# Ledger of designs, part 69: peptides against a protein of PDB entry 5EIB

Target 1, 366 residues: chain A of PDB entry 5EIB
Amino acid sequence: VDLEPGTMDSVRSGPFGQIFRPDNFVFGQSGAGNNWAKGHYTEGAELVDSVLDVVRKESESCDCLQGFQLTHSLGGGTGSGMGTLLISKIREEYPDRIMNTFSVMPSPKVSDTVVEPYNATLSVHQLVENTDETYCIDNEALYDICFRTLKLTTPTYGDLNHLVSATMSGVTTCLRFPGQLNADLRKLAVNMVPFPRLHFFMPGFAPLTSRGSQQYRALTVPELTQQMFDSKNMMAACDPRHGRYLTVAAIFRGRMSMKEVDEQMLNVQNKNSSYFVEWIPNNVKTAVCDIPPRGLKMSATFIGNSTAIQELFKRISEQFTAMFRRKAFLHWYTGEGMDEMEFTEAESNMNDLVSEYQQYQDATAD
Target 2, 366 residues: chain A of PDB entry 5EIB as posed
Amino acid sequence: VDLEPGTMDSVRSGPFGQIFRPDNFVFGQSGAGNNWAKGHYTEGAELVDSVLDVVRKESESCDCLQGFQLTHSLGGGTGSGMGTLLISKIREEYPDRIMNTFSVMPSPKVSDTVVEPYNATLSVHQLVENTDETYSIDNEALYDICFRTLKLTTPTYGDLNHLVSATMSGVTTCLRFPGQLNADLRKLAVNMVPFPRLHFFMPGFAPLTSRGSQQYRALTVPELTQQMFDSKNMMAACDPRHGRYLTVAAIFRGRMSMKEVDEQMLNVQNKNSSYFVEWIPNNVKTAVCDIPPRGLKMSATFIGNSTAIQELFKRISEQFTAMFRRKAFLHWYTGEGMDEMEFTEAESNMNDLVSEYQQYQDATAD

## One batch from the design tools (peptide; made by RFdiffusion4, then SolubleMPNN)

Design b1_p12_6_s1 (from b1_p12_6, 8 letters changed)
Fold by OpenDDE base, seed 5:
Structure b1_p12_6_s1 (fold): chain B 366 residues (1-366), chain A 12 residues (1-12)
Amino acid sequence: as target 1 above (366 residues)
Amino acid sequence: SKVEEAKKLWRS
């Protein structure tokens, strides 16, 4: 789905374009122009019914519908505005199904789009209410990984999207291969989300290796385990050491000893015990899939529900507040039928979410 | 470049 036709042609002409049904390409003629309100109230609202018709048709063809997965950006107008409109409409029609998102967070290091803090804040407000699971994929973190860890002098969207695709492949491993932990979306939610509003995940992937060092690195279970818990490997720009893990899932892929995985996972928890909440029993889950990812002998994917995710929301909130106090560009949103009150409600809800994460960070077992 | 087109498409 896109508000621009050119994006659909790029997908259709891509290496995997033939896996999608031609009739499932729904697109507009006029883009959102990086405006959330165009995506949500005008251009997106004109297209949403056509998308819902496709969603219904595909849902009816499912033997066992678990839920929905959306991949979108929060900085643009289409992914943010129309994406959250679709989430809302799907939630209304399928209230008992899991809503899962891969939400790409904006960064000034990656994009010069001035209104990204508005689009992100308005989107987060919708995601808090209408999603069950959200993987926070932060362009800030992806850029820093590409530059610092992968030693890419000029990170491209292709380099960032490679990390996104590796992460998406990792977190969906248990859904795609039978007999694993979190084999369905609902089980993932039960294991990862102790409190309904606190459903924003920090994903991580190992191995992350520069092209120059890739030939010299042995991949071992201890190295994967250490790297997946390293703050530098988080796909969200948060330091887990500044918060506490509520829940963790670790997904190992490749031929390895389950005993060695369990030993290393216990060691990393014990070493980092101060960064876990003590009042959630058995809050770390581990899965091992014998099928490695393409081009690797083994990998590990991390899913963290951490109170440190508040750093991401604080960054967006600070940028939002600095623009909103000046009423900068508000007329672009209000001109599309949006109320100024929706900005203050979205800011308030995101600040409440930050406060909730802080409360659970400071909570003791006493 | 494809990156500048992707940046334009992400900016559209």
Scores: peptide ipSAE 0.000, ipTM 0.320, DockQ to the pose 0.028
Fold by OpenDDE base, seed 4:
Structure b1_p12_6_s1 (fold): chain B 366 residues (1-366), chain A 12 residues (1-12)
Amino acid sequence: as target 1 above (366 residues)
Amino acid sequence: SKVEEAKKLWRS
C-alpha cells in the first residue's frame, strides 16, 4: 500500500514483484507530502476502504489467521498517518487478532524532513493503543551501525534497508519454521509483553553485515551471544545498560549445539543480571533454528523488551516539544482537519509511556 | 565532517 504510485511500480518491477498478487497493490496518486494528517484524515482516508477490502479478502482466504503485520515508517506521511489509520480500522474489525508492526523511527541523521517528530509522536500515540507488538527499528541506530560498526562512510537507504531486512528475517524465523519457541504471534506476545502498553521491542542482529560485504570469518556461538546483547548491535538507539529488561527472546539460526547456546545464554544473563528485572522469572527465551539465513553460517537475532526504550521516545518527545512550543509547521496539519489538542494528547500519552517504563525500571521485588 | 557528508549522500 502507498499513497504514491511510483513505490508500487518499483516493487512490481523488482526481483520479487511477482510474489505479490496484482490486486493487492493498492495505491493513491497524490501522496501524503510527509504529513501525518494527509495520511490519516484526507488522502489516506480516501484509500483505506480499498485496502480494508483486500485485507478482508486475504483474511477470509487464511486457514488460520493469527494476526496482521504492518511495515511502515513513522517519519513520513503515508506510513505514519495511513499506517496508523489502517491499524485502527483493522483493530476495530479484528479485535481478537494480534497486531504486529515493524515501525521505522525517524532520525535527523537520516532525513531532513522537519516534521518527522510530529509524524512520529502522532504515530506512537496510535501504536500504544492499537498494537500488541511493535518492533522499533530506529533510523538513528541503523545509521550509527552503518557508519560506526560497518564503517560505511556514506550510508544509503539501501544499507539501512539491508539491516531492516536482516532484522525482519530474524524476528520472523520462529513463525516461518516449525517446532520453534514463539511459533505464533500470540505466544510471542504472551512471552514478551508483561503489561499491555509496554509492547515496544528493541531488535538486534548478529553478525552485522553490510550489503556486498562478505564475512570471511564464521562467528562462534559465544561471539554471536556477546554481539546480540551489545548495545552497538541494537536496531533501536537505546543503551540496555541504562534500563532493565522486562523480557528477552534470542533466536539462533544455523547448525550449532543447543547445549552451547544454553550455556552462553546463561552466561550472558549472569554477566548482565543487574540489567534484568528480578521480579519476572524465566524472562529470557531462546530458540534455535537449524536453517541459517542466506549467505551466513549462523546468526542470532535479539528481541528485547527493555525500559531503556524510553530513550528513543524521549528523543522524539524532545524534538516534538521544540517545534510544537513554537507552533512550527502546525498549519499543515490543522489545514487537513486536525486540532492542536490531538498533538497535546499524543505528546501526553508518549510521556505517560516513558513514565510507565521508568516506574517498572525502578520497581524492586518486595 | 564525514558524518555531514554521509547525511548529504543519504538524502540524495
Scores: peptide ipSAE 0.000, ipTM 0.318, DockQ to the pose 0.017
Fold by OpenDDE base, seed 2:
Structure b1_p12_6_s1 (fold): chain B 366 residues (1-366), chain A 12 residues (1-12)
Amino acid sequence: as target 1 above (366 residues)
Amino acid sequence: SKVEEAKKLWRS
């Protein structure tokens, strides 16, 4: 789905364009112009029914519909505005299904779109209310990984999207291969989400490999475990050492000893016990899939529900507040039918979320 | 310009 035809044509003509049904390409003509309000109330609202018709048709063809998986950006108008409209409409029609998202957070290091803080804040407000699981993929973190870890002098969208694809492949491993822990979206939610609003995850991946580079020798289970818990491997721009893990899932892929994985996972928890909440027993889940990723002998994917994610929301909130106090660009949103109150409500809800994470960070076992 | 000022705020 896109509000611009050119993106859809690029996907259709791409190496994997033929895996999608031609009738499942739904697109507009005018685009959102990086405006959340165009995505949510005007251009996106005109297209949403056509998307819902396709969603219904595909849902009816499912033998066992678990839920929905959306991949979108929060900085642009289509992914943010229309994406959150779709989430709302799907949630209304399928209230008993899991809503899962891969939400790409904007960064001033990657994009020059001035209104990204508005689009992100308005989107986060919708995600808090209407999603069950949200993987926070931060363009800041992706850029820093590409630059600092992968030694790419000028990271491209291709380099960032490689990390996104590796992460998405990792976190969906248990859904795609039989006999795994968290084999469905609901089981993942039960294990990862102790409180309904606290459903924002920090993904991480090891080994970090660039496209076309055999840069990393085959890692061992201890090395994978250590790298997976390293703050430098997090796809969200927050330091886990500044917060506490509520829950963790680790997904190992490749032929390895389950015993060795369990030993290393126990060791890393014990070494980092101060970074876990004490009042959630058995809050670390481990899965092993014998099928490695393509081109790797083994990998590990991390899913963290950490109170440190508040650093990401604080960054967006600070940028939002700086613009909103000056009423910068608001007329582009109000001209599409938005009220200034929607901005204040979205800011408030995101600040409440930050406060909730802080409360659980400071909570001791009484 | 207002755009350049907003870009500075976003980059800060």
Scores: peptide ipSAE 0.000, ipTM 0.315, DockQ to the pose 0.028
Fold by OpenDDE base, seed 3:
Structure b1_p12_6_s1 (fold): chain B 366 residues (1-366), chain A 12 residues (1-12)
Amino acid sequence: as target 1 above (366 residues)
Amino acid sequence: SKVEEAKKLWRS
């Protein structure tokens, strides 16, 4: 789905364009112009019914519909505005199904779109209310991984999207292979989301290795475990050492000893015990799938629900507040039918979310 | 506190 036709043509002409049904390409002509309000109230609102018709048709063809997975950006107008409209509409129609998102957070290091803080804040407001699980994929963190870890001098959107794709493949492993921990979206939510509003995850993927170091790197369970819990490996731009993990899931892939995985997972928890809440028992879940990713002998995917995620929301809130106090670009949103109150409500809800994470971070075992 | 209530809910 896109509000621009050129994106769909790029997908169709791509190496996988033929795997998608032509009728499942829903696109507009005018685009959102990086405006959340265009995505949510005007251009996106004109297109949403045609998307919902496709969603209904595909849902009816499912033997067992667990829920929905949306991949979108929060900086652009289509992914943010139309994406959150679509989430709202799907939630209204399927209130008992899991809403899962892969939400790409904007960064001024990656994009020059000045209004990204508005689009992100307005989107987060919708995600807090209408999603059950949100993987926070921060373009800043992806850029930093590409530059620092992968040693890419000039990271491209292709390089960032490769990390996203690896992570998405990792977190969905348990859904795609039978007999795994978190084998369904609801079970994942039950294990990962202790409080309904606190459903924002820090994803990570291992191994991440620079081309120059690939020949020297042995893939071992200890190395995967160490890299997966490294703050520099988080795909959300927050330091887990500044917060506490509420819950963690680790998904290992490849032929490895489950005993070795359990030992390494216990060791990393014990070494990092100060970074876990003490009042949630058994808050780390581990899965092992014998089937490795394509081109790797083994991998590990990390899912963290950490109070450190508040750093991401604080960054967006600070950028939002700096613009909103000046009413900068606000007329582009109000001109599409938004009220200034929607901005203040979204800011308030995001600040409340930050406060909730902080309260649970400061919460001691009684 | 809201936090203590939430902790009780998760422990139950």
Scores: peptide ipSAE 0.020, ipTM 0.571, DockQ to the pose 0.022

Design b1_p12_6_s2 (from b1_p12_6, 7 letters changed)
Fold by OpenDDE base, seed 5:
Structure b1_p12_6_s2 (fold): chain B 366 residues (1-366), chain A 12 residues (1-12)
Amino acid sequence: as target 1 above (366 residues)
Amino acid sequence: SKVEEAKKLYRA
């Protein structure tokens, strides 16, 4: 789905374009112009029914519908505005199904779009209410990984999207291969989300290695385990050491010893015990899939529900507040039928979410 | 292709 035709043509002509049904390409003509309100109330609202018709048709063809997965950007008007409209409409029609998102967070290191903090804040407000699980894929963190870890002098969207694709492949491993932990979206939510609003995940991937050092690196279970818990491997720009893990899932891929995985996972938890809440028993889950990712002998994917995710929301909130106090660009949103009050409500709800994460960070076992 | 360039980041 897109509000621009050119992106759809790029997908259709791409190496995997043939895996999608031609009739499932739903697109507009005008785009959203990086405006959330245009995506949510005008251009997106005109297209949403056509998308819902496709969603219904595909849902009816499922033997066992678990839920929905949306991949979108929170900085752009289509992914943010129309994406959250679609989430709302799907949730209204399918209230008993899991809503999962891969939400790409904006960064001024990656994009010069000034209104991204508005689009992100308005989107987070919708995601808090209408999703069950959200992978926070932060362009800030992706850029820093590309630059610092991968030693790319000028990171591109291609480089960032490669990290996104590896993360998506990692976190969906248990859904795609039989006999794994969290083999369905509902089990993932039950294991990862102790409180309904606290459903924003920090994904991480290992190995992350620069091209110059790859040939010299031995991939081992201890090394993968250490890298998964390293703040530099987090695809959300927050330091887990500044918060506490509520829940963790680790997904190992490749031929390895389950015993060695369990030993290393226990060691890393014990070493980092101060960064876990003590009042959630058995809050770390581990899965091993014998099928490695393409091009690697082994990998590990991390899913963290950490109170440190508040650093990401604080960054967006600070940027939002700096613009909103000046009423900068508000007329572009209000001109599409949006109320200024919705900005204040979205800011308030995101600040409440930050406060909730802080409360659970400070909570002790009674 | 952009996909081949992206694949080189993890295959290397």
Scores: peptide ipSAE 0.000, ipTM 0.358, DockQ to the pose 0.015; fails the geometry check
Fold by OpenDDE base, seed 4:
Structure b1_p12_6_s2 (fold): chain B 366 residues (1-366), chain A 12 residues (1-12)
Amino acid sequence: as target 1 above (366 residues)
Amino acid sequence: SKVEEAKKLYRA
């Protein structure tokens, strides 16, 4: 789905374009112009019913519908505005199904779009209420991984998207292969989300490989385990050491000893015990899949629900507040039928979420 | 700068 036709042509011409049904390409003509309100109230609202018709048709064809997975950006207008509209409409129609998102967080380090803090804040407000699971993928973290870890001098969107693809493949491993922990979206939510609003995940991947560097040495289980808990391998620009893990899932792929995995996971948890809440027992879950990812002998994928994610929301809130106090660019949103009060409500709800994460961070076992 | 290099990513 896109509000621009050119994106659909890129997908169709891509190496996997034939996997998608032609009738499932729903697109507009005018785009959202990086405006959340265009995506949510005007251009996106005109297209949403056509998308919902396709969603219904595909849902009816499923033998066992678990839920929905949306991949979108929060900095743009289409992914943010139309994406959150679509989430809301799907939630209304399928309230008993899991809503899962891969949400790409904007960063001023990687984008020149001045209004991204508005689009992101308005999107987060919707995601807090209408999603069950949100993987926070921060463009800043992706850039830093590409530049510092992968030593790419000039990261590209192709390099960032490669990390996103590896992460998405990793976190969906348990859904795609039988006999794994968190074998469905609902089980994942039950294990990862202790409180309904605290459903924002920090994903991580090891080994981090660029598109050109097929020659990663066979990492060991200890090296994979250590890399998964390294803040530099997080796809969200927050330091887990500044917060506490509520829940963790680790997904290992490849031929390895389950005993060695369990020993290393216990060791890393014990070493980092100060960074876990003590009042959630057995909050680290581990899965091992014998099938490695393509081109790797083994990998590990991390899913963290940490109170440190508040650093991401604080960053967006600070950027939002700096612009909103000046009422900069608001006329582009209000001109599309949006109320200025929706900005204040979205800011308030995101600040409440930050306060909630902080409360659980400071909570001791009584 | 890292910021200028990253900005080039979003203009492509």
Scores: peptide ipSAE 0.000, ipTM 0.318, DockQ to the pose 0.020; fails the geometry check
Fold by OpenDDE base, seed 3:
Structure b1_p12_6_s2 (fold): chain B 366 residues (1-366), chain A 12 residues (1-12)
Amino acid sequence: as target 1 above (366 residues)
Amino acid sequence: SKVEEAKKLYRA
């Protein structure tokens, strides 16, 4: 789905363009112009019914519909505005299904789009209310991983999207292969989301290795475990050491010893015990899938529900507030039918979310 | 392709 045709043409002409049904390409002509309001109230609102028709058709074809997975950007107008509209509409129609998102957070290191803080804040407001599980994929973190860890001097969207795709493949492993922990979206939510509003995940993927270091790196369970819990490996730009894990899931892939995985997972928890809440027992879940990712002998994927995720929301909020106090660019949103109050409500809800994470970070066992 | 090159960064 897109409000621009050119993105669809790029997907169709791509190496995987033929795997998608032609009828499932729904697109507009005008684009959102990086404006959330265009995505949510005007251009996106005109297209949303056509998308919902496809969603219904595909949902009816499912033997057992668990829920929905949306991948979108919060910095743009289409992914943010139309994406959150679509989430709202799907939730209204399928209130008993899980809403899962892969939400790409904007960064000024990656994009020069000035209004990204508005689009992100307005989107987060919708995600707090209308999603059950949100993987926070932060373009800042992706850029930093590409630059620092992968030693890419000039990271591209292709390089960032490769990290995203590896992570998405990792977190969906349990859904795609039988007999795994978190084998459905609802079980994942039950294990990962102790409080309804606190459903924002910090993902990570291992191994991440620079080309120059590949020949010197062994793929071992200890190295995967160590890298997966490293703050520099998080796909969200927050330091887990500045917060506490509410819940964690680790998904290992490849032929490895379950015993070795359990030992390493216990060791990393014990070493980092101060970074876990003490009042949620058994809050770390581990899965092992014998089927490795394509081109890897083994991998590990991390899913963290951490109170440190508030750093990501604080960053967006600070950027939002700096612009909003000046009423900068507001006329582009109000001109699409938005009220200034919607900005204030979105800011307030995101600040409340930050306060909730802080409250649970500071909570002790009774 | 840059994507195949990026994929090689994850191939150990």
Scores: peptide ipSAE 0.000, ipTM 0.324, DockQ to the pose 0.015
Fold by OpenDDE base, seed 1:
Structure b1_p12_6_s2 (fold): chain B 366 residues (1-366), chain A 12 residues (1-12)
Amino acid sequence: as target 1 above (366 residues)
Amino acid sequence: SKVEEAKKLYRA
């Protein structure tokens, strides 16, 4: 789905363009112009029914519909505005199904789009209310990983998208291979989301290795475990040492000893016990899939529900507030039929979310 | 508090 035809042509001409049904390409002509309100109230609203018709058709063809997975950006008008409209409409029609998202967070290091803080804040307001689980894929963190860890001097969208694809492949492993922990979206939500509003995840993928050092790196369970819990490996731009994990899932892939995995996972929890809440028992879950990713002998994928995620939302909130106080570009949104009060409501709800994370961070067992 | 209710849910 896109409001621009050129994106669909790129997918069709790509190496996997033939995997999608032609009738499942739904696209507009005008685009959203990086405007959330254009995606949500005008251009996106004209296209949404055509998308819902496809969603219904594909849902009816499922033997057992678990829920929906949306991949979108929060900085752009289509992914943010139309994406959140779709989430709302799908949740209204399928209230008993899980809504999962892969939400790409904007960063000034990656994009010069000035209105991204508005689009992101308005999107987060919708995601808090209308999703059951959201993977926060932060372009800030992806850029820093590419630059610092992968030693890429000039990270590209291709480099960032490679990390996104590896992470998405990792977190969906349990859904794609039978007999795993979190084998369905509902079970993932039950294990990862102790509080309904606190459903924003920090993903991570290991191994991450620079091209120059790949030949010297051993792929071992201890190294994967150590890298997966390293603050520099998080795909969300927050330091888990500044917060506490509510829940964690680790998905190992490849031929390895389950005993060694359990030992290393226990060791890393014990070493980092101060960074976990003590009042949620068995809050770390581990899965092992014998099938490695393509081109790797083994990998580990991390899913963290951490109170440190508030740093990401604070960054967006600070950027939003700096623009909104000046009423900068508001006429672009109000001109599409949006009320100015919706900005204030979205800011308030995101600040409430930050406060909720802080309350659980400060909670003791006593 | 929401925190106290939450702690009760995970201690059960």
Scores: peptide ipSAE 0.008, ipTM 0.446, DockQ to the pose 0.021

